# Peptides against a protein of PDB entry 7Q4I, part 20

Target 1, 281 residues: chain A of PDB entry 7Q4I
Amino acid sequence: HENSTIAERLYSEVRVLCWIMTNPSNHQKKARHVKRTWGKRCNKLIFMSSAKDDELDAVALPVGEGRNNLWGKTKEAYKYIYEHHINDADWFLKADDDTYTIVENMRYMLYPYSPETPVYFGCKFKPYVKQGYMSGGAGYVLSREAVRRFVVEALPNPKLCKSDNSGAEDVEIGKCLQNVNVLAGDSRDSNGRGRFFPFVPEHHLIPSHTDKKFWYWQYIFYKTDEGLDCCSDNAISFHYVSPNQMYVLDYLIYHLRPYGIINTPDALPNKLAVGELMPEI

## One batch from the design tools (peptide; made by RFdiffusion4, then SolubleMPNN)

Design b1_p9_7_s4 (from b1_p9_7, 6 letters changed)
Fold by OpenDDE base, seed 3:
Structure b1_p9_7_s4 (fold): chain B 281 residues (1-281), chain A 9 residues (1-9)
Amino acid sequence: as target 1 above (281 residues)
Amino acid sequence: SSSDIPVTE
């Protein structure tokens, strides 16, 4: 008795390629659980690794493993996407193998934007990059034009993009994207609530979970509330989600319903022109 | 990712 007509429409009109940052040791432990849960709702799902896995649909990128190679892997992942998949989607999501994403909510956020607009979205942090950068763990999504600019304009130029593979991948891509005029968008909903989250739901939903001195409060670009008002009703992502919790979230979001409560979706906003952004709150 | 540990230059 569920009506998914709008979701099906957005699936067709707002095509999302999801690439998952993983490694060979996590193919079975983590990545396969992404594939079995939220990843199945992407238009295209690719696992970016250092080893090929045909069962998982993992790609072996020419990079080493380890934390110091994440930036290198991100560069190679987007190069691979541009070479093989740039026309397979309109938007290109990076997520970790412990990130959970509600893809329908992401499509809703992205719907008004042109994929030819040089923009990307995520959990915006304010340090190091003037316009901000998107937290790697929360996941971030680039428009097709943003991917083009990153791969074609930024990566080949050492003055625009770091040539070595060291550094924090989310900061480095943020610097590169800024240097080619890809805009760091505002992913907040109409009420000013965040949609991309760098921690598990519990850490955001529980009031006073962290001290005000916690680094996160200094890093967030937009002022946010804690507790139940922390998060959009149409939240998109959470990080540090265990494999078991992915199945729990899948059940809670897509299966469990309170009897007698009917959700009616808001009307879709008007589409924006190329280069136009939604007003900031 | 940078959400694991505060980013330092």
Scores: peptide ipSAE 0.038, ipTM 0.775, DockQ to the pose 0.472
Fold by OpenDDE base, seed 5:
Structure b1_p9_7_s4 (fold): chain B 281 residues (1-281), chain A 9 residues (1-9)
Amino acid sequence: as target 1 above (281 residues)
Amino acid sequence: SSSDIPVTE
């Protein structure tokens, strides 16, 4: 008894390739549960690892494992995407194997933008990069043009992009993208509420969950607060989501309904020209 | 996870 006509339209018109950052030790523990929940709603789903897994659809990238290799893995992942999949989607999402994503909400946010616009979205942080960078754990999505610029223009030039594999991957890609004029977009909704979140919903929704000295409040690019006003009704992602919680979220979002409440979706905005962004709030 | 406490420059 569900009408998904608009969601089906956006699935066709706003094609998303999701690549998941994982490792061989997490193929069964975490990555498999992404594949069995929100990952099935991507147009293309690829797991980026150091070992091949045909059951998972994992790719063995030529990188080592460990947190110190995340930047190296990110570079190789996007090189792989550019070589094999650049025309398979319009938008390219990076997520961790403990990130949960509502892909329909991401398509809604991305709908007005041209994939030929050099832009990327996520939870924007203000340090280290002048225009800001997107939090790695919240997931970030690049346009097709952003991927092209990253792989073709930034990666080959040590002056534009860090050549070694060390450093925080989200900061490093943010620096590289800025250096090739890929814009750090504003992912907030029309009410100024965030859509990409680097923590679980409870962390953001419950007031006074953290001290004001918590690093997150110093890093967030746009002013925000805790409580119901923290998060869009069309939120896109949450991080540190356990495998069990992924199934809970799938049930709550896609199955559980309050009887007698009918959701009427907002009208789709007009499409933007190439290079045009939505006005910032 | 990539969103742990950020490393300072």
Scores: peptide ipSAE 0.037, ipTM 0.769, DockQ to the pose 0.482
Fold by OpenDDE base, seed 1:
Structure b1_p9_7_s4 (fold): chain B 281 residues (1-281), chain A 9 residues (1-9)
Amino acid sequence: as target 1 above (281 residues)
Amino acid sequence: SSSDIPVTE
């Protein structure tokens, strides 16, 4: 009882490979629930782990587990993607196994951009990297050209990219990408509202949920407000989403409808040339 | 990830 013609068009024209950061202890607890919910809407879905799991479609990367190895796993994940899957998609999303993503909204944001443009999107933070970097938990998406530059130009050069596996993975990839002139894009909608979120919806939607001294307010690159005006109507991601909440979100977003309310999508914007970005708000 | 805890360089 719905018309998905535009969504189907974008599925074909804006191909997304989603890779999920996980570990063997989370294959059954978390990762399988990504596969059963939002992950099924990716053009390609791969779970990056330290152990192979054929049922999950998990890849065993040559890395250790733990927070101190996340940067190492990110490097190996993108090396694997470049070697095996660089032509399977136009855009390459990193997400955690507790990130929920509305893939259709991401395709809408990405539609005007060329995958040959060296750009990536996410929740932009301002510290450590001059142009900013994208929050790891909110998930971030690289163009095909951004992946190429990261793997071919940045990773082999210790002056451009950290060679050891320590450090915050999102900061480190942000440094590497800046050093090869991959641009940190603006993922906000036309009203200046964010699309990628490093916390659950509740934390963003409820005013005064956190103290003004909370680190997040010092890290966010763009000015943001709390409450209903915090978030785009076309929001893309939320973090710290439990397995149970993934099914709830799937139901609320894709099944539950208020009778008599019909959504009419905005017209698609014109496509940009290679290297061209949308104007920042 | 930086969204989990404050990152210090």
Scores: peptide ipSAE 0.039, ipTM 0.769, DockQ to the pose 0.492; fails the geometry check
Fold by OpenDDE base, seed 4:
Structure b1_p9_7_s4 (fold): chain B 281 residues (1-281), chain A 9 residues (1-9)
Amino acid sequence: as target 1 above (281 residues)
Amino acid sequence: SSSDIPVTE
């Protein structure tokens, strides 16, 4: 009926801890739907909150709630991961409670990279950070070494990492990571198509959905277009996905098939040495 | 995050 041998191999070889940014008011409304859909495909799934929830497996971080506390929560989340879970995975994904992730596609992208390579991936934006930073909404994934450098080298040093909890969390972590030589990787596929998306599929797939003056086009690090050519066949994430849409996506991606069409996976690429990246397109 | 609201300095 289904052959998942390669996916199972990658599940074992490319271990992903997913931490979900959430809050107590969203435990039932949003976070539980992540747990019931794509989150179940992570090797480890943790919800980072301000209140403990044993049913959800949520951690109470010592932070306040609200948009202005997201950077503080991000710092505490990675500190928690480093202290308790650094050996539970090879890669550490941050996602929002309205982000949908195809974890198998992320494992495929990450497969050639060493977890000891100081690198992270996501939807790369160009402002504020010279090498770029990864959009928070699209989700971003750090290697184990990147987490180590962030927590051990960057966070304790106010010259390297902002000590205040204010600011855009994705920009701030991007600055911190750059300052400890964690590389902002290229997550595009071999055709130059993106894999991490800061909006819902509809916003990327439909041509002329947004004006060219829309800020996104000035922020995106790599040139991209709208329409079917916008997105990799191995896309990893979308943002602003409603709880209901998560179940729809789960059905469409993992269950719904056109009768008589069978896709064969591409061969896995060669593994890279520690510190080596794929060439940019 | 920057995807929610454009970040301006």
Scores: peptide ipSAE 0.038, ipTM 0.770, DockQ to the pose 0.465

Design b1_p9_8_s1 (from b1_p9_8, 6 letters changed)
Fold by OpenDDE base, seed 2:
Structure b1_p9_8_s1 (fold): chain B 281 residues (1-281), chain A 9 residues (1-9)
Amino acid sequence: as target 1 above (281 residues)
Amino acid sequence: PPFEVDPRK
């Protein structure tokens, strides 16, 4: 009953490798549910852990566990990807084991861009990094060239990239990427609505008399609103999604349909040249 | 801290 021709085209033309940040204690509790939901829609799905799990397809990276090791794990994950999988995809998504991603919407956003353009996308935050950095929890996606620059140019140079494994993972990769001229892209849609979200849909959709001093409002690079206009119709990711919520989202997005409503997708934009970005909105 | 913690939890 569905026509997925365009989605199938994008699956082939905009290949995405998704790597999931996880740990052995979360293999069954969280990561398995990513694999059983949105992770199935990646061209390749890898779980980056400290222990191997053949059922999950988890890779044991030479890192310790704990929040202070997340940066170390990210570095090792991208090194692993570059060594083994750099040609398996055009784009490389980092997500947490409690991040939910609509991969088709990500492919739509990425379609005009060349994977040889040094760019990455996500929920852009303004502190610490001049061009901004992407929220770790919302997930961020690097072009193939961005991965190359990160692994080959940034990581080996302590002046460009922090050699220690400590620090905020998303900030540190943001610094490294900036230092090798990987651009922090704008992931907003044509209406200026965000696509990557560091919280669950409810927290973005429901207007709350939130304190304007809430850290999120201080961190967001682009001004955003709450309510129905908070989020793109082609939103890509949400964070702090429980395992149960992943199945709910899968049902709502891919199965539940209002009878008699047909959605016609917008035409694909023109492809950009290498190094070219979409115009500012 | 630069860590993402949702206080709405």
Scores: peptide ipSAE 0.035, ipTM 0.754, DockQ to the pose 0.181
Fold by OpenDDE base, seed 4:
Structure b1_p9_8_s1 (fold): chain B 281 residues (1-281), chain A 9 residues (1-9)
Amino acid sequence: as target 1 above (281 residues)
Amino acid sequence: PPFEVDPRK
């Protein structure tokens, strides 16, 4: 038996629209598995594609396919969300079709924040953007106000937001958001452990004597370590998760239980005022 | 490498 009362409360109070970056070739191969696993825990789930798929609930955005069109797709996705779904949620998550997300943990992180606060969260990287930007693969979540500012204030202004569809989508949205004073939040837990991860759990949990010159260590905004202390007990996302691994993670997180161990949730923090952030650690 | 490089970036 499980008590989900707090999770149900947060489901109602911290509404999350998840949009999944995908393409027609991945509708069945990848996106469907998101829908059948973690995506079902979003308040609203939309797959952003170049082709409509009614079974998947995929939207055909007016963009081409290919890696060089990811920024274009991101812009059109948020335009679509703003036009059709801005009131359907409080927070708007971008994830890839190989990103796995524990939505309950994201709601827990977001709970104290007002959706009217111009903020977004994810795995923060330090290059290119002064305040940092959020890793595209790890997924990033915008407040409703952040979406509004992005679509209404940033996108229409070429001085604030890149008009071309080329470039790294996560860097480009990071630049745009900074230019409209959307704050790059700190996603770390109270112990300073990360919640959004740009790789699979194995890569973060298993200490690998990686060269310190590895790009990731140069990109991370906050210093982090490998091993068990790498990751919050309330981790939110992992990237490069295969379709099969999504089902494994679903089983491990939501079904498999060690008999006799009962976890009790921590008390919810106090809500912040509009515009207020949690102190960085 | 121990970490995959995002081929999209």
Scores: peptide ipSAE 0.038, ipTM 0.766, DockQ to the pose 0.478
Fold by OpenDDE base, seed 3:
Structure b1_p9_8_s1 (fold): chain B 281 residues (1-281), chain A 9 residues (1-9)
Amino acid sequence: as target 1 above (281 residues)
Amino acid sequence: PPFEVDPRK
């Protein structure tokens, strides 16, 4: 028997809409495995594509396919969400069809924040955007107010938001959000460990002789370590997760237990006022 | 490489 009372409470109080970036060629190969694993733990799950798929619950956005169209797809996805689903959730997660997310850990991180606070979270990178921006692959989550500001205030103004569909989608949304005073939050836990990760667990957990010139080390906004201390006990996401690895992670996180070890969750923090953030570490 | 490279970066 498992006690999920706190998780059920957070499911109700911290509602998350997850939208998955995908394309028609990946509906069966990747996206359906998100739906069958971590995506089922979202309050609402939508697959954003260029073709409709009723079996997957995929939406056909008016965009082309290819890497140079990801920014266009992101803009149309959030426009679609704002028009149809802005009241269906409090927080709005973007993830790729090879991102794995522990939604309960995300709800825990988000719990103290008001969805009316203009803030978003993810794996923060430092280049190109003064306050930083969130890695596209690791996934990023916007408050309801952040979505409103993005769609209503930023997108219609070419001076605030790039009008064409080219560019790195995560950088471009980061620029737009900064221009409408949506804050790039700190997603690290109380020990300063990260929660959103742009690579698979193995790459973060296993120390490697990486060149200091490797782009990741130049891009990270906050100091990070390798090994077991790399990652929060309440980590939220990993990227480049294969379909098979999604099922493995689901088993390891939600089913496999060491006999005789009982996890006791920490108490929930106090809720913050609108506009208030947790203190920086 | 130790990490998969996101070609968008």
Scores: peptide ipSAE 0.039, ipTM 0.769, DockQ to the pose 0.495
Fold by OpenDDE base, seed 5:
Structure b1_p9_8_s1 (fold): chain B 281 residues (1-281), chain A 9 residues (1-9)
Amino acid sequence: as target 1 above (281 residues)
Amino acid sequence: PPFEVDPRK
């Protein structure tokens, strides 16, 4: 007896291609569980690997395996998307095979933006890149224009984008995108709460006497606290989510309901012009 | 194992 009319509308109007960073050793252990949970809510789902897997829909990119090749894999993934899938979606999400994403909440955030606006969203970090960059683990989403600029303008120019495959992939893509005037957007909700998270829900929701010297507090671009005020009611992503936890989250978010509580969605905002961003909070 | 990206590395 669920009414999903608005979600269905956004599924059609805010098309999302999700590409998952994975490797052959994780096809069965992790990637398969993404496909069986939140990945099924993407308009298009592709697994970027070094080996082809027809059951998973995994693509064999011409890259080596290991953390030192993540930047190389990211570059090849977006080249592949641009060549084969640039018109299959409006927005292009990178996620890890242990990232969980509530795709409907991402569509809600993206709805007012034009996919021809050079912008990308995620969990924004402040070091290394002047405008900030998006955390790799939390996942980040590029507009179609951002993908075009990255692949066509940035990647071919060693002065704009690192040509070798070494370095932190999220920092390197952040540098490249800044150099082609792709804007690092603000993904926070109207209450100033974050939507993309580089850790599991528990780590954000439970105030621990976390040492404020922990790198995360030094890296986060926007000031945030732990506890219930940490996270938007329309949160989009969490990282380090185990395969079992993905099924738990699917149950909690899409099946478990408190009887007698009806959530009425807020009205959709007005659409923005090309190049226009939402007002700062 | 899943990819863990540390922005410091």
Scores: peptide ipSAE 0.035, ipTM 0.743, DockQ to the pose 0.226; fails the geometry check

Design b1_p9_8_s2 (from b1_p9_8, 5 letters changed)
Fold by OpenDDE base, seed 2:
Structure b1_p9_8_s2 (fold): chain B 281 residues (1-281), chain A 9 residues (1-9)
Amino acid sequence: as target 1 above (281 residues)
Amino acid sequence: SPSDIDPRL
């Protein structure tokens, strides 16, 4: 038997809409497996595509496919969310169809924050954007106010937000959000360990003689280590997760238990006022 | 994924 009372409380109090970046060729190959695994733990799950799929609950956005259209798709996705779903959740997660997310851990991180605080979280990178931007592959989560500012204030203004559909979608949204004073939050736990990861668990957990010149080490906003201390006990996301690995992770995280070990959750922090952030670590 | 991290960007 498992006690999920606090997780159920957070499911109610920290409502998350997850939108998944996908395309018609990936509906059956990838997106379906998100829906059958971690996506079922979102309060609302929407697949953003170029074609409608009633079985998947995919939305046909008025965009083309390919990497050069990802920014266009992100803009249209958030416009769609704002128009149809802005009151369906408090927080709005973008993830890829090969991102795995532990939604309960995300709710725990988000719990103290007001959804009216203009903030977003993810794996923070330092290039191109002064405050940093969140890695697209690791997934990033916007507050309701951040979505409002993005759609209402940033998108209509070419001086604040790129009008063309080309460019790196994560960098471009990061620029737009900075320009409307949406804060790039710190997703690290109280021990300074990351929660959003742009690679699979193996890449972060296994100490390798990684070249210090590897781009990731130059891009990360906060210093991080490899090995067991790489990752929070309450890690939120991993990227490049295959469909099969999603089911493995679901089993390992939600079913497999070491007999005789009982996890006691930390107490919830106090709620923050609107505009207030957690203190820097 | 089409949005996979490209370090060339």
Scores: peptide ipSAE 0.038, ipTM 0.754, DockQ to the pose 0.242
Fold by OpenDDE base, seed 5:
Structure b1_p9_8_s2 (fold): chain B 281 residues (1-281), chain A 9 residues (1-9)
Amino acid sequence: as target 1 above (281 residues)
Amino acid sequence: SPSDIDPRL
């Protein structure tokens, strides 16, 4: 008794490949639960690991494990995508094995943009990169053109992209993307509310959860609020979501309904030309 | 977790 016609249209017109950052020790503990929940709503789902797992659809990248190898894994993941999957989708989402994503809301945000526009979206942070960079934990999504520029133009040039595998992966990809003129987009909704979040909903929704000295308030690119106005009604992602919480979120978002309340979706915006962005708020 | 949140966390 649901009408999913618009969601089905966007599934076809805004194709998303989701790649999940994981490791062999987390295949069963975490990654499997992504596959059984929100990951099934991606057009293509791939787990990027150091070991192959056919049941999970995990790829063994030629990298070591550990936090000090995350940048190396990100580079190899996008090289793999470019070689095998660049035409399988229009947009390419990086997420962690403890990130939860509402893919329909991401398609809604991306709908007006051309995948040939060099742009990427996420939770924008202001340090280290002039235009900002997207938080790794919140997940970030590249256009097809952004992936092409990253792999073909940035990665082969040590002056544009860090050649070693050390460093914060989100900062390093942000530097590389800026150096090839991939734009750090604004992911906020029309009310100025964020869509990508580097923490669980509780951390953002509850006022005074952290003090003003907490690093997040110094790192956010756009001024944001806490409480109910922290988050878009069309929020896209949350981080540090446990495997059990993924199933809870799936139930709350896709099954639980308040009887007698029907949400009418807003009309889709006009599509933008190649290279055109929505005005920042 | 392979969380890529900023090291200042």
Scores: peptide ipSAE 0.034, ipTM 0.758, DockQ to the pose 0.214
Fold by OpenDDE base, seed 4:
Structure b1_p9_8_s2 (fold): chain B 281 residues (1-281), chain A 9 residues (1-9)
Amino acid sequence: as target 1 above (281 residues)
Amino acid sequence: SPSDIDPRL
């Protein structure tokens, strides 16, 4: 028997809407597997596409497909969320159709924060944006206030937010959010270990998987290591997760147990005031 | 994914 009392509490107190970046060609190939695995643990799950799919719960956004339209799709996705779903959650996660997310760990990270705090979290990168921006692939989560500021204050102003649909979506939203004073939070745990990962666990866990010249080491905002200390015990996301690996991760995280080992959760931190952040490590 | 990380972007 599992005791999910704390997880159930957080499910109620830290409501997360997950929107999945997808396209019609990936509805069956990828997005369906998100829905059948980690996506079921979101309070609300929406697939943002260019075509409607009632079986998947996919929304047809008025955008084209392809990498050059990702920024356009992100803008339209958040506009759609703001118009239809802003009260359905406290936090709004963007993930890809090959991102795997441990939603309970995200709720744990978000618990102390007010959704009225203009903040967002993810894997923070340092280039292009002074405060940093969150990696698109690792997924990033906006507070309700961050969504409001993005949609209401940033998007309508070409001086604050790029009107064109081209560009790296994660960089562009990062610029927009900075321009409306949405803070790029620190998603690391109390040991300084990351929670959002732009690659699969193997790429972070195995030392020397990449050389020191690999772009990632120049992009990361915070110092990170490879190996067992790379990743929080409460890691939130991994990217480039195949559909099959999603089921593997679901099994490993939620079903497979070493007999005789009982995990006890840490105490919840104190809640922060509106506008207050946890100190950076 | 659609948002595959490419630092060249």
Scores: peptide ipSAE 0.037, ipTM 0.751, DockQ to the pose 0.267
Fold by OpenDDE base, seed 3:
Structure b1_p9_8_s2 (fold): chain B 281 residues (1-281), chain A 9 residues (1-9)
Amino acid sequence: as target 1 above (281 residues)
Amino acid sequence: SPSDIDPRL
């Protein structure tokens, strides 16, 4: 028996279903490039659309297109997942068709957590929701129990979850999840560095003379610095990644290596009990 | 992106 790599072990032990928010106009322009790059590293990959596409593996949800329907699409996507795929994975990632995700780094972050723990992770924002909510563009990942609570307990109750399809989808799901006691987890690494990012790497790595008044600095739940220390060595996601940049990132992360440098992975942490979280940093 | 990250949009 060949010793499986740690990544192969985590692929089997930390199963991730990735669903991609897309629309028919982006099937060829964006979504197919997700499928050809990082999406192939998910245990299951589904594109949530308004039209079926057998080549892409796109599902036609009963929703309209446009920004005002994103919350409706998110609700229908998770209903579809719960009905058809709830046992196909342990964790359920929402990403956009211009989000890039390093799935192995996400599995590493999720490894200690039980999928029976009602928790979700992403880039945490502080407004509107007391415990915070996860940025839609950076992508967010729900445990299996979080999906169950969202679909079974929150969605059917207008007092817990917004019944109409309007509003910011990330804020609305954040409200719903809070109302059913799904915890907004801390996705930062052991050094306090973020893993989910709502912008491209360049915008986080290069100290921009962004005015301290930039909305992002008011929205982030955890204070982060710009520059080289902005981002975890095990970063998970970036947003506003063009199709061409997805291939560049795929090359840089998985193929390009500095000769003579050997990367040794850290030891896996101990698994947590059901309902237990890692200590906040 | 279908999801606008800019809360002003």
Scores: peptide ipSAE 0.037, ipTM 0.755, DockQ to the pose 0.304

